# Peptides against a protein of PDB entry 3EFO, part 94

Target 1, 262 residues: chain A of PDB entry 3EFO
Amino acid sequence: SQLADLYKSCETDALINFFAKSAFKAVLHQPLKVIREILVNQTAHMLACYRKNCASPSAASQLILPDSMKVLPVYMNCLLKNCVLLSRPEISTDERAYQRQLVMTMGVADSQLFFYPQLLPIHTLDVKSTMLPAAVRCSESRLSEEGIFLLANGLHMFLWLGVSSPPELIQGIFNVPSFAHINTDMTLLPEVGNPYSQQLRMIMGIIQQKRPYSMKLTIVKQREQPEMVFRQFLVEDKGLYGGSSYVDFLCCVHKEICQLLN

## One batch from the design tools (peptide; made by RFdiffusion4, then SolubleMPNN)

Design b2_p10_6_s2 (from b2_p10_6, 4 letters changed)
Fold by OpenDDE base, seed 4:
Structure b2_p10_6_s2 (fold): chain B 262 residues (1-262), chain A 10 residues (1-10)
Amino acid sequence: as target 1 above (262 residues)
Amino acid sequence: LELPTVYTIE
């Protein structure tokens, strides 16, 4: 069917970009609550339409997504959790304005990365590989105390270190003997010169490539205060300002879909 | 980003 073809060919990243810009434009004229409701409603309607017209029959407890839109809910949740769409006094007007303007000028690729960061397990690096490590889901559950992760969203770059990060990796990256010796005030990695360090730097360079803004590096130690900033970018988790986790959002969307179809 | 297409919602 034409609908089936439509869903198969859907460019979800472009759609998210559109929704983001539309919503961020709407904040100037509509209440945030209304905007959020519209976004959820649109998400539910699109998925309900798919369920009704394209998807194979399934149990009512099942949330069925077209392959092309399998990332739609997570991105929509990220959009909903963006400071621009949150009515929280803790968020300054300037910050909202800044991020609003940023997104309004972002291309599809930029907005995709912005809303859902890349989270790379650096501790798994193969120094002889030319490929970037596979990104993991942006959730605390995907971190490990023994791991080192690089997060980038096109604007910010974080190097997160678990409390039990391998000393050899710490030595390789920072040229210090232990986790405790890492200086988190630095915004640049030292020129250690070993293969691991060089590979990491290369990866960081690749991530920075073709991004319109230079991402400043923030080094974050697990369990230190600055980690809270980093956690804000774990977008699948509950937001600092009350945003839903991805799981909760899925439940919400599912409920609305069911209401639409039943 | 690899996500499933089916979720069981409890």
Scores: peptide ipSAE 0.593, ipTM 0.950, DockQ to the pose 0.803
Fold by OpenDDE base, seed 1:
Structure b2_p10_6_s2 (fold): chain B 262 residues (1-262), chain A 10 residues (1-10)
Amino acid sequence: as target 1 above (262 residues)
Amino acid sequence: LELPTVYTIE
């Protein structure tokens, strides 16, 4: 069917970019509440239409997504959780204006990375491999106290260290004997020169490539105060300012779809 | 990013 073909050919990343820019433009003319409602409504309507006209019959308890839009909900939730679309007084006008302008100038690839960061388990690096580690889901549940993770969203880069991260890796990266000796005020990794350090630097370089902005590195220790900032980039979790987790958003979308179809 | 196409919502 024509609809089936439409969903098959849908470029979700471009759609997200469009929604983001449209919403951020609308902020100047419409209440934030209305904008958020429109975004959720549009998401639900698109998916409801798919379920009604394209998807195979399934139980009412199931949320069915076309393959081309399997990432739509998660990105939409990230968009909805962006400070530009929130009315929290804790968010400064300057910050909102800044992020608004950033997104308005972003291309499709940039906005995709911005809304959903790359989270890489670098503690599993194979120094003999030329392959980048596979990104994991941006959630606390994917972190490990024994792990070291690199997060990048095109604007910021974080190196997160678990409290029980391997001392040998700490030595390899920072040339210090233990976790406690790591200076989180540093924004550059030392030139240690061992294979692991070199591999990490290479990965960071690859991530930085073809990005319009130079990403500043922030070193984050688990359970220290600055970790709170890092946690905000775990976009599938609950937001600090009232944003929903991905799971909660899925429930919300599903409910609205059911209301549309029943 | 690899995500499923079917979720069971309860």
Scores: peptide ipSAE 0.601, ipTM 0.951, DockQ to the pose 0.797
Fold by OpenDDE base, seed 5:
Structure b2_p10_6_s2 (fold): chain B 262 residues (1-262), chain A 10 residues (1-10)
Amino acid sequence: as target 1 above (262 residues)
Amino acid sequence: LELPTVYTIE
């Protein structure tokens, strides 16, 4: 069917970019509540239409997504949780204005990375491999006290270290003997020169490639104050300023789809 | 980012 073909050809990243720019433009003349409702409504309608006309029959408890839109809900939730669309007094007008202007000029690839960061488990690096490590879901549940993770969203880069990070990796990256010796005030990794350090630097370089802005590196120790800033980029978790977790958003979307179809 | 196309919502 024509609808089936439409969903198969859908470019969700482009759609998110469109929704983001449309919403951020609307902020100038529409209430934030209305904008958020429209975004959720549009999401639900698109998915409801798919469920009704394209998807195979399934139980009512099932949320069914077309393959082309399997990432739509998570990105949509990230958009909804962006400070531009949140009406919390804790968020400054300047921050809203800044991020609004940033996104309004972003291309599809830029906005995709901006709304959903790359979170890479660099503690699992194979120094013999030229491949980037597979990104994990942006949630605290994917972190480990024994792990080291690199997060990048096109504007910021974080190197997160678990309290129980392997000393050999710490030494490999920072040339210090332990977690306690890491100086988080540094914005550049030292030139240690070992294969692991070189591999990490290569990965960081690849991530930086084709990005319009130079990402400043922030080193974050688990359980230290800067970790709170880092956790804000774990976009699948519940937001600090009232944004829903991805799981909660899925439930919300599912409920609205059911209401549309029943 | 690899996500499933089916979620069970309870």
Scores: peptide ipSAE 0.594, ipTM 0.950, DockQ to the pose 0.795
Fold by OpenDDE base, seed 3:
Structure b2_p10_6_s2 (fold): chain B 262 residues (1-262), chain A 10 residues (1-10)
Amino acid sequence: as target 1 above (262 residues)
Amino acid sequence: LELPTVYTIE
């Protein structure tokens, strides 16, 4: 059917970009609550239409997504949790304005990375391999106290260190004997020169490639105060300022779809 | 990002 073909050809990343820019433009004319409701409604309507017209019959408890839109909910949730769309006094007007303007000028690829960061398990690096580590889901559940993770969203880059990070890796990256000796005020990694350090730097370079802005590096130790900032980029988790987790959002979308179809 | 196309919502 024509609808089936439409969903198969849907460019979800472009759609997210469009929704983001539309919503961020609407902020100037409409209440945030209305904008958020519209976004959820649009998401639900698209998916309800798919289920009604394209998807195979399934139980009412099932949320069915077309393959082309399997990432739509997670990105929409990230959009909804962006500071521009949150009415919280803790978020400065300047920050909202800044991020609004940034997104308004972002291309599809930029906005995709911005809304859903890359989170890479650096501690799993094999110095004998040139392959980049596979990104993990942006959730605290994917972190480990023994791990070291690199997060990037096109604007910021974080190197997160677990409290039990391997001393040998710490030595390899920072040339210090232990976690406690790491200086988190650093914005650049030292030139240690060993294969592991070189590989990490290479990965960072690759991430920086084709990005319009230079990402400043922030080194974050687990359980230190700056980690709170880092955790805000774990977009699948519950937001600090009232945003839902991805799981909660799925439930919300599913509920609305059911309402539309019943 | 690889995500499933089917979720069971309970």
Scores: peptide ipSAE 0.597, ipTM 0.951, DockQ to the pose 0.810

Design b2_p10_6_s3 (from b2_p10_6, 3 letters changed)
Fold by OpenDDE base, seed 5:
Structure b2_p10_6_s3 (fold): chain B 262 residues (1-262), chain A 10 residues (1-10)
Amino acid sequence: as target 1 above (262 residues)
Amino acid sequence: SELPTVYTIE
């Protein structure tokens, strides 16, 4: 159908960019609660319309999405959890203003990465491969105490190290013998010169080259204080200030869709 | 609530 073709032609990243800028503009004129409700309603209506007009009847337990919008809910949740749209007193006005202005000028690719960071399991790097490691979902469930992960959202870059991360990799990256010896105050990785270090630096370089802003590198040890900041970027998890996890949001959206269709 | 099963159509 023509409607189905329309949905297929949509791109989630473009939609998120539009919704983000629209919402962030509306912040100046409308209450945050209203803006959030509008975003959720628009999402639900859009997906409900697709299900009604483009998808075959399915069980209530099934959520059917067009491929072009298959990740719309997760991105929408990230948008809803952004400090600009949160009315929590813990969030400073300055931070809201800053992020609002940033997003208002972001292109589609920039906003996509901003709302949903890349999380790369660099502990699985194959030094013989020139390919970037496949990103994992931004959730604590994808982390491991034995792992090392690189997170980037276009503005910040984090290197997260599990408490049981391999000493060999620690030595390869930092040229120190153990996790305890890693200095988290550094903002640059040392030039160790081994293949693993070189590959990591290459990956970081590639990520940086795609972004208009120079990303500050933060070294994060698991269970140390800076990890709290890092965890804020695990956007599929429950937000620090009461934002929904992806799972919870998906259930919410599904419920609203069902209500619209029934 | 129970997480719905997500299906996508290309």
Scores: peptide ipSAE 0.096, ipTM 0.788, DockQ to the pose 0.153
Fold by OpenDDE base, seed 4:
Formats: sequence, structure tokens, C-alpha cells
Structure b2_p10_6_s3 (fold): chain B 262 residues (1-262), chain A 10 residues (1-10)
Amino acid sequence: as target 1 above (262 residues)
Amino acid sequence: SELPTVYTIE
């Protein structure tokens, strides 16, 4: 059917970009609550339409997504959790204005990365490979105390180190003997010069490529205060300022779909 | 993507 074809060809990233810009424009003349409701409603309607017209019959307890839109809910949740759409006094007007303007000028690729960061397991880096490590989902559940992760969203870059991250890697990256010796005040990695260090630097360079903004590097140690900032970018988790986890959002969307169809 | 197309919602 035409609808089925439409969903198959849907470019979710472009759609998210559209929703983001539309919502961020609407902030100027509509209540945030209304905007959020519209976004959820749009999400539910699109998926309800798919469920009704395209998807194979399934149990009511099932949330069915077209393959092309399997990332729609997670991105929509990220959008909803963005500071621009949150009415929290902790978020300054300037910050909201800044991010709003940023997104308003972002292309599809930029907004995609902005709303859902890349989280790369650096501890699994193969120095012999020219390929980037496969990104993991942005959730604390995907972190490891023994791991080292690089996160980038086009604006910020974080290097997160688990408390039990391998001393060998720490030595390779920072040229210090242990986790405790890492200086988190640095914004640049030292020029250690070993293959691992060079590979990491290359990866960081690749991530920086074709991005309109230079991403400042922040070194984050697990369980230290700055980690809280890092955790804000684990977008599938519950937000600091009241945003839902991805799981909770799925439940919300599912509920609304059911209401639409039943 | 690691995301599935089907979720069981409790």
C-alpha cells in the first residue's frame, strides 16, 4: 500500500529535525505544555496509523514500530527532554535561547547527533582498525566501571572513565599510572604518542569532522561531581529536570496509541 | 541500530 511504502521510506532523522524546529519555533508563542502534548500526540498518531494500516496484527500489549521509524520514539523523547521544552527554573533563559537558536540552524545530521549523542566504548578500541567503535545506547546501563567511553553530541565531547578503568589504558591515554592521577581539568589529551593514544585522537578528530562547532573535551571520572553533567547526555535515562526515561516514554506512547485505536 | 521494532509494554 501507499502508506506502507511511505513508512518504509520515511526518513526519521529528517522528521525529528522538522519536529524539533517546529517545536522550538512554537515555544515563542505557545505554552510548553501544549507543545509537548503536540509532540507526543504526533508521535502517537503516526505510530497508530502504522499500527492500523500497515502493521501485522499483534497483541494490544505490543508497541509496533516500522523499521524506518524505530528510532522515532527515542528521538522524540530526547526532544521532549531538551531544555528548550522544559519549564524548569534551573534552566536559564539564556541557555534555552542558545540551544533553541542552535537547533533552529541545524541540519538533519547535526540535529540527529545533538539529540542523541554518540557513545563510543573506547576501551574496546582496536588500534589496528580504521573503523570507529560501534556506538552503544546512551544509557548508564551501557556503561561499565571497567570501561572508558567517549560521548559526543556535536557541541560537547566527554571522555568518561570508569573507576575501574584499565590502568594500561589510562597510561596510554593520559600517561599517568592510575585513575586517581587523571587530571580532569584538562581539556586536551596529552600527546602521549603511543598507538592507542593516536588512535583515540584520530577518532576524536573524525567525530569533530564536518561538525559546525568545535567540541570542547571534558574529562569525566566516574563518581566525581562532574559526572552528573555527563549523565545528562545519557538521554535514554531519566532526565535531571523531570524528563522521562526512554522506557517510560514508550509506555506513554503506547498508551496513547491504544487510546487512539481503541 | 540496536533498537527493536517491537516492544512488549506491561
Scores: peptide ipSAE 0.501, ipTM 0.926, DockQ to the pose 0.827
Fold by OpenDDE base, seed 1:
Structure b2_p10_6_s3 (fold): chain B 262 residues (1-262), chain A 10 residues (1-10)
Amino acid sequence: as target 1 above (262 residues)
Amino acid sequence: SELPTVYTIE
């Protein structure tokens, strides 16, 4: 069907860019609550239409997404959780204005990375491979105390270290004997020169490549105070300022779809 | 992407 073809050809990243810019424009003349409701409604309507006209029959308890739009809900939730659309007094007007202007000028690729960061398990690096490690979902559940992760959203870059990070990797990256010796005030990695260090630097370079902004590196130790800032970029988790987890958002969307179809 | 196309919502 024509609708089926439409969903197959849908570019979700372009849609998110469009929704983001539309919403961020609307904040100038619409209440935030209304804007959020519209975004959820639009998401539900698109998915309801798919289920009604394109999807194979399934149980009412099932949320069905087209393959081309399987990332739509997660991106949409990230958009909804952006400071521009949150009505919390803890968020300054300056921060809202800044991020609003940033997104309004972003292309599709930039906005995609901005709303949903890359989270890479660099502790699994193969120094003999030129391939980047596969990104994991942006949730605390995907972290490990034994792991080292690199997070990037186009504006910021974080190197997160678990409390039980391998000493050999710590030595390889920082040239210090243990986790406790790592200086988190550094914004640059030392040029240790070993294969692992070189591979990590290469990965960081690839991530930075073709990005319009130079990402500042922040080194974060698990269970230290600065980790709280890092956790805010784990966008699938519950937000600090009232945003829903991805799971909760899926439930919300599913409920609205059911209301539309039943 | 690791994301599925089907979720079971209870």
Scores: peptide ipSAE 0.496, ipTM 0.927, DockQ to the pose 0.824
Fold by OpenDDE base, seed 3:
Structure b2_p10_6_s3 (fold): chain B 262 residues (1-262), chain A 10 residues (1-10)
Amino acid sequence: as target 1 above (262 residues)
Amino acid sequence: SELPTVYTIE
């Protein structure tokens, strides 16, 4: 059908880019609450229309998403949780303005990475392999105290270290004997020169490749204060400033879809 | 880039 073809041709990354720019433009003349409601409504409406016109009959309790839009909800939630769309006093006006302007100039690929960061388990690196580690979901549940993770969203890069990170990896990356000796004030990794260090640097280089902005590296130790900033990029988790987890948002969207279909 | 999958709600 014509509608089925339309949904098949939809690109989630393009939609998110469009919604982000539209919303961030609207911030100048509409209340944030209204903007957020519109975004949620649009999400639910699109998915409801798909179910009504394209999907095969199924139980009303089931959330049916077209393949092309399977990840739309998670990205939409990330958009909704962005500081530009959050009216919190803890977020400075300057920060909102800065991020708004950044997104307004982002291409499709840039905004995709910006709203949903890449989180890589660095501790799983095989020095004999040239393959990048598979990204994990941006959630605390995917972290481990024994792990080391690299997070990047096109603007920021974080190296997160679990409290029980392997000493041999710490030595390999930082050339220090233990977790406690790592200096989190550094913005560059030392040139240790071993295969593991070289591979990590290569990965960082690949991530930086084709990005319009140079990502500053932040070293983060688990359970230290700066980790709070890092956790804000775990976008599938509940936000610090009132944002919902992905699961909660998905439930919300599902309810709204059901309302639209009834 | 890698895109996440949706959690199913039944």
Scores: peptide ipSAE 0.033, ipTM 0.671, DockQ to the pose 0.291

Design b2_p10_6_s4 (from b2_p10_6, 5 letters changed)
Fold by OpenDDE base, seed 4:
Structure b2_p10_6_s4 (fold): chain B 262 residues (1-262), chain A 10 residues (1-10)
Amino acid sequence: as target 1 above (262 residues)
Amino acid sequence: MELPTVYTLD
C-alpha cells in the first residue's frame, strides 16, 4: 500500500530534525506544555496510523513500530527531555537559548548525534581494526564498572572510566598505574604512543570529523561528582531535570496509541 | 545500535 511504502521510505532522522526545529521555533510563541503535547500526539498519531493501516495484527499490549521508525520514540523522548523544552529553572535562560539556536542550525546528521549520542565501548577496541566499535544504548545499564566508554554528541566528548577499569588500559591511555591516578582535569589525552592510545586517538579524530564544532574532551571517573554531567547524556535513562526514561516514554506513547485506536 | 520494532508493554 501507499502508506506502507511511506513508512518504509521514511527517514526518521530527517523527521526528528524537523520536529526539533519546529518545536524549538514554537517555544517562542507557544507554551512548553502545548509543544510537548503536540510532539507526543504527533508521535502517537504516526505510530497509530502505522498500527492501523500497515502493521500486522498484534496484541493490544504490544507497541509495534515500523522498521524505519524504530528509533522515532527514543529520539522524540530525547527531544522532549531537552532543556529547551523542559525549561527547568536549573537551566539558565542563556543555556536554553544557546541550545535552541544550535539545533535550529543543525543539519540532519548533527541533530541526530546531538539528541542521541554515540556511546562507544572503547575498552573493547581492537587496535588492529579500522572499524569503530559498535555503539551501545545510551543508558547506565549499558555501562560497566570494568569498562571505558567514549561518548560524543557533536558538542561534547566524554571519556568515562569505570571504577574497575583495567589497569592495563588505564596505563595505555593515560600512562598512569591506576584509576586513582587519572587526572580528570585534563582535556587532552597524553601522547602515550602505544597502539591502543593511538587507536583511541584515531577514533576520537574520526568522531570529530565532519562535525561543525570542536568537541572538548571531558574525562569522567565513575562515582565522582563530574559523572553527573556525563549521566545527563545517557538519554534513555531518566533525566536529571525531569523527563521520562525511554521505557516510560514508550508506555506513554503506547497508551496514547491505544486511546486513538480503541 | 539496534532497537526493536516490537515492545510488550503494560
Scores: peptide ipSAE 0.503, ipTM 0.935, DockQ to the pose 0.815
Fold by OpenDDE base, seed 5:
Structure b2_p10_6_s4 (fold): chain B 262 residues (1-262), chain A 10 residues (1-10)
Amino acid sequence: as target 1 above (262 residues)
Amino acid sequence: MELPTVYTLD
């Protein structure tokens, strides 16, 4: 059907960019509550239409997404959780204004990365591979105390280290003997010169490539204060300021779809 | 990232 073809050809990243800019423009004239409701409604309506007209029959308990829009809910949740759309006193007006202006000028690729960061398991690097490690979902559940992760959203870059991260990797990256010796005040990795260090630097370079802003590197140790800032970028988790987890958002969207179809 | 197209929700 024509609708099926439409969904197959849908550019979800462009759609998210459109929704973001539309919403961020609307904040100047409409209440935040209304804007959030519109975004949720639009999401639900699009998915309800797919469910009704394009999707194969399935159980009512299932949320069915077209392949082209499989990332729509997660990005929409990220958009809804952005400080620009949150009316919380804990969020400064300056920060809200700043992020609003940033997104209003972002291209599709920039906004995609901005709303959903890349989270890379650095501890799994194969020094013989020239490929970037596969990104994992931005959730605490994907972190490991034994792991090292690189997070980037186009504006910020974090290197998160688990408390039990391998000493050999610590030595490889920082040229120090242990986790305790890592100086988190550094914003640049040392040029240790071993294959692991070189590969990590290469990955960081690739991530930085074609990005309009130079991302500042922040070294984050698990269970230290800066980790709280890092966790804010784990966008699939529950937000600090009342934003829903991705799972909770899916449930919300599913319920609304069911209401639209029943 | 890879996300599923089907979620079973309560």
Scores: peptide ipSAE 0.529, ipTM 0.937, DockQ to the pose 0.799
Fold by OpenDDE base, seed 1:
Structure b2_p10_6_s4 (fold): chain B 262 residues (1-262), chain A 10 residues (1-10)
Amino acid sequence: as target 1 above (262 residues)
Amino acid sequence: MELPTVYTLD
């Protein structure tokens, strides 16, 4: 059907970019509550239409997404959780204005990375491989105390270290004997020169390539105060300022779809 | 990354 073809050809990344810019423009003229409601409604309506007209019959308890839009909900939730669309006193007006302007000038690829960061398990690096490690879902559930992860969203880069990170990797990256010796005030990795260090630097370089902004590196130790900032980029988790987890958002969208169809 | 197309929710 024509509708089915439409969903197959849908460029969700472009759609998300459009929604973001539209919403961020609308904040100048409309209440935030209204904007958020519109975004949720639009998401629900699109998916309801698919469910009604294109999807195979399924149980009412199931949320069905077209393959081309399987990332739509997660990105929409990230958009809804962005400080620009939140009215919280903890968020300064300047910060809202800054992020609004950033997104308004972002291309499709940049906005994707901005709203949903890359989270790479660095501790799994194969120094003999030229392949980048596969990104994992941006959630605390994907972290491990024994792991080291690199997070990048096009603007910031974080190197997160678990409390039980392998000492050999710590030595390889920082040239220090243990986790406790890592100085989190540094914004540059030392030139250690071993294969692992070189591989990590290469990965960081690749991530930085073709990005319009230079990403400042922040070293984050698990369970230290700065980790709270890092956790805000785990976008599938519950937000600090009242944003929903991805799971909660899915439930919300599903409920609205059911209301539309029943 | 890969995301599913079907979620079972209540």
Scores: peptide ipSAE 0.530, ipTM 0.937, DockQ to the pose 0.808
Fold by OpenDDE base, seed 3:
Structure b2_p10_6_s4 (fold): chain B 262 residues (1-262), chain A 10 residues (1-10)
Amino acid sequence: as target 1 above (262 residues)
Amino acid sequence: MELPTVYTLD
């Protein structure tokens, strides 16, 4: 059917970009609550339509997504949790305005990375391999106290260090003997010169490629105050300023779909 | 990211 073909050809990343820009334009003349409701409704309506007209019959307890839009909910939740769409006194008008303008000028690929960061387990690097580590889901549950992770969203880059991260890796990256010796005020990694350090730099370079802005590096130690900023980019978790976790959002969308279909 | 197309909720 025409609808089936439509969903097969749907470019979800472009759709998210459109929704983001539309919403961010709307904030100038509509209440945030209304905008958020519209976004949720649009998400639910699209998925309800799919379930009604395209999806195979399934249990009411199941949320069914077309393959082309399997990432729609997670990105929509990220959009909803963006500071531009949040009415919190903790967020300055300047910050909202800044991010609004950034997104308004972003291409599809840039906005995709912006809303859902790339989180890489750097501690798993194999100097004998040319393959980049596979990204993990942006959630605290995917972090490890023994791990080192690189996060990038096209604007910011973080190197997160677990409290029990391997001393040999710390030595390899920072040329210091232990976690405690790492200076988090630095914005550049030292030129240590070993294969691991070089590989990490290469990865960082690859991430920076084709991005319109130079990402400043922030070194983050687990359990230190600056980690709070880092955690804001773990977009699948509950937001600091009241945003839902991805799981909670899925439940919300599912309920709305059920309401639309029943 | 690779995500499933089916979620069992509730």
Scores: peptide ipSAE 0.523, ipTM 0.939, DockQ to the pose 0.811

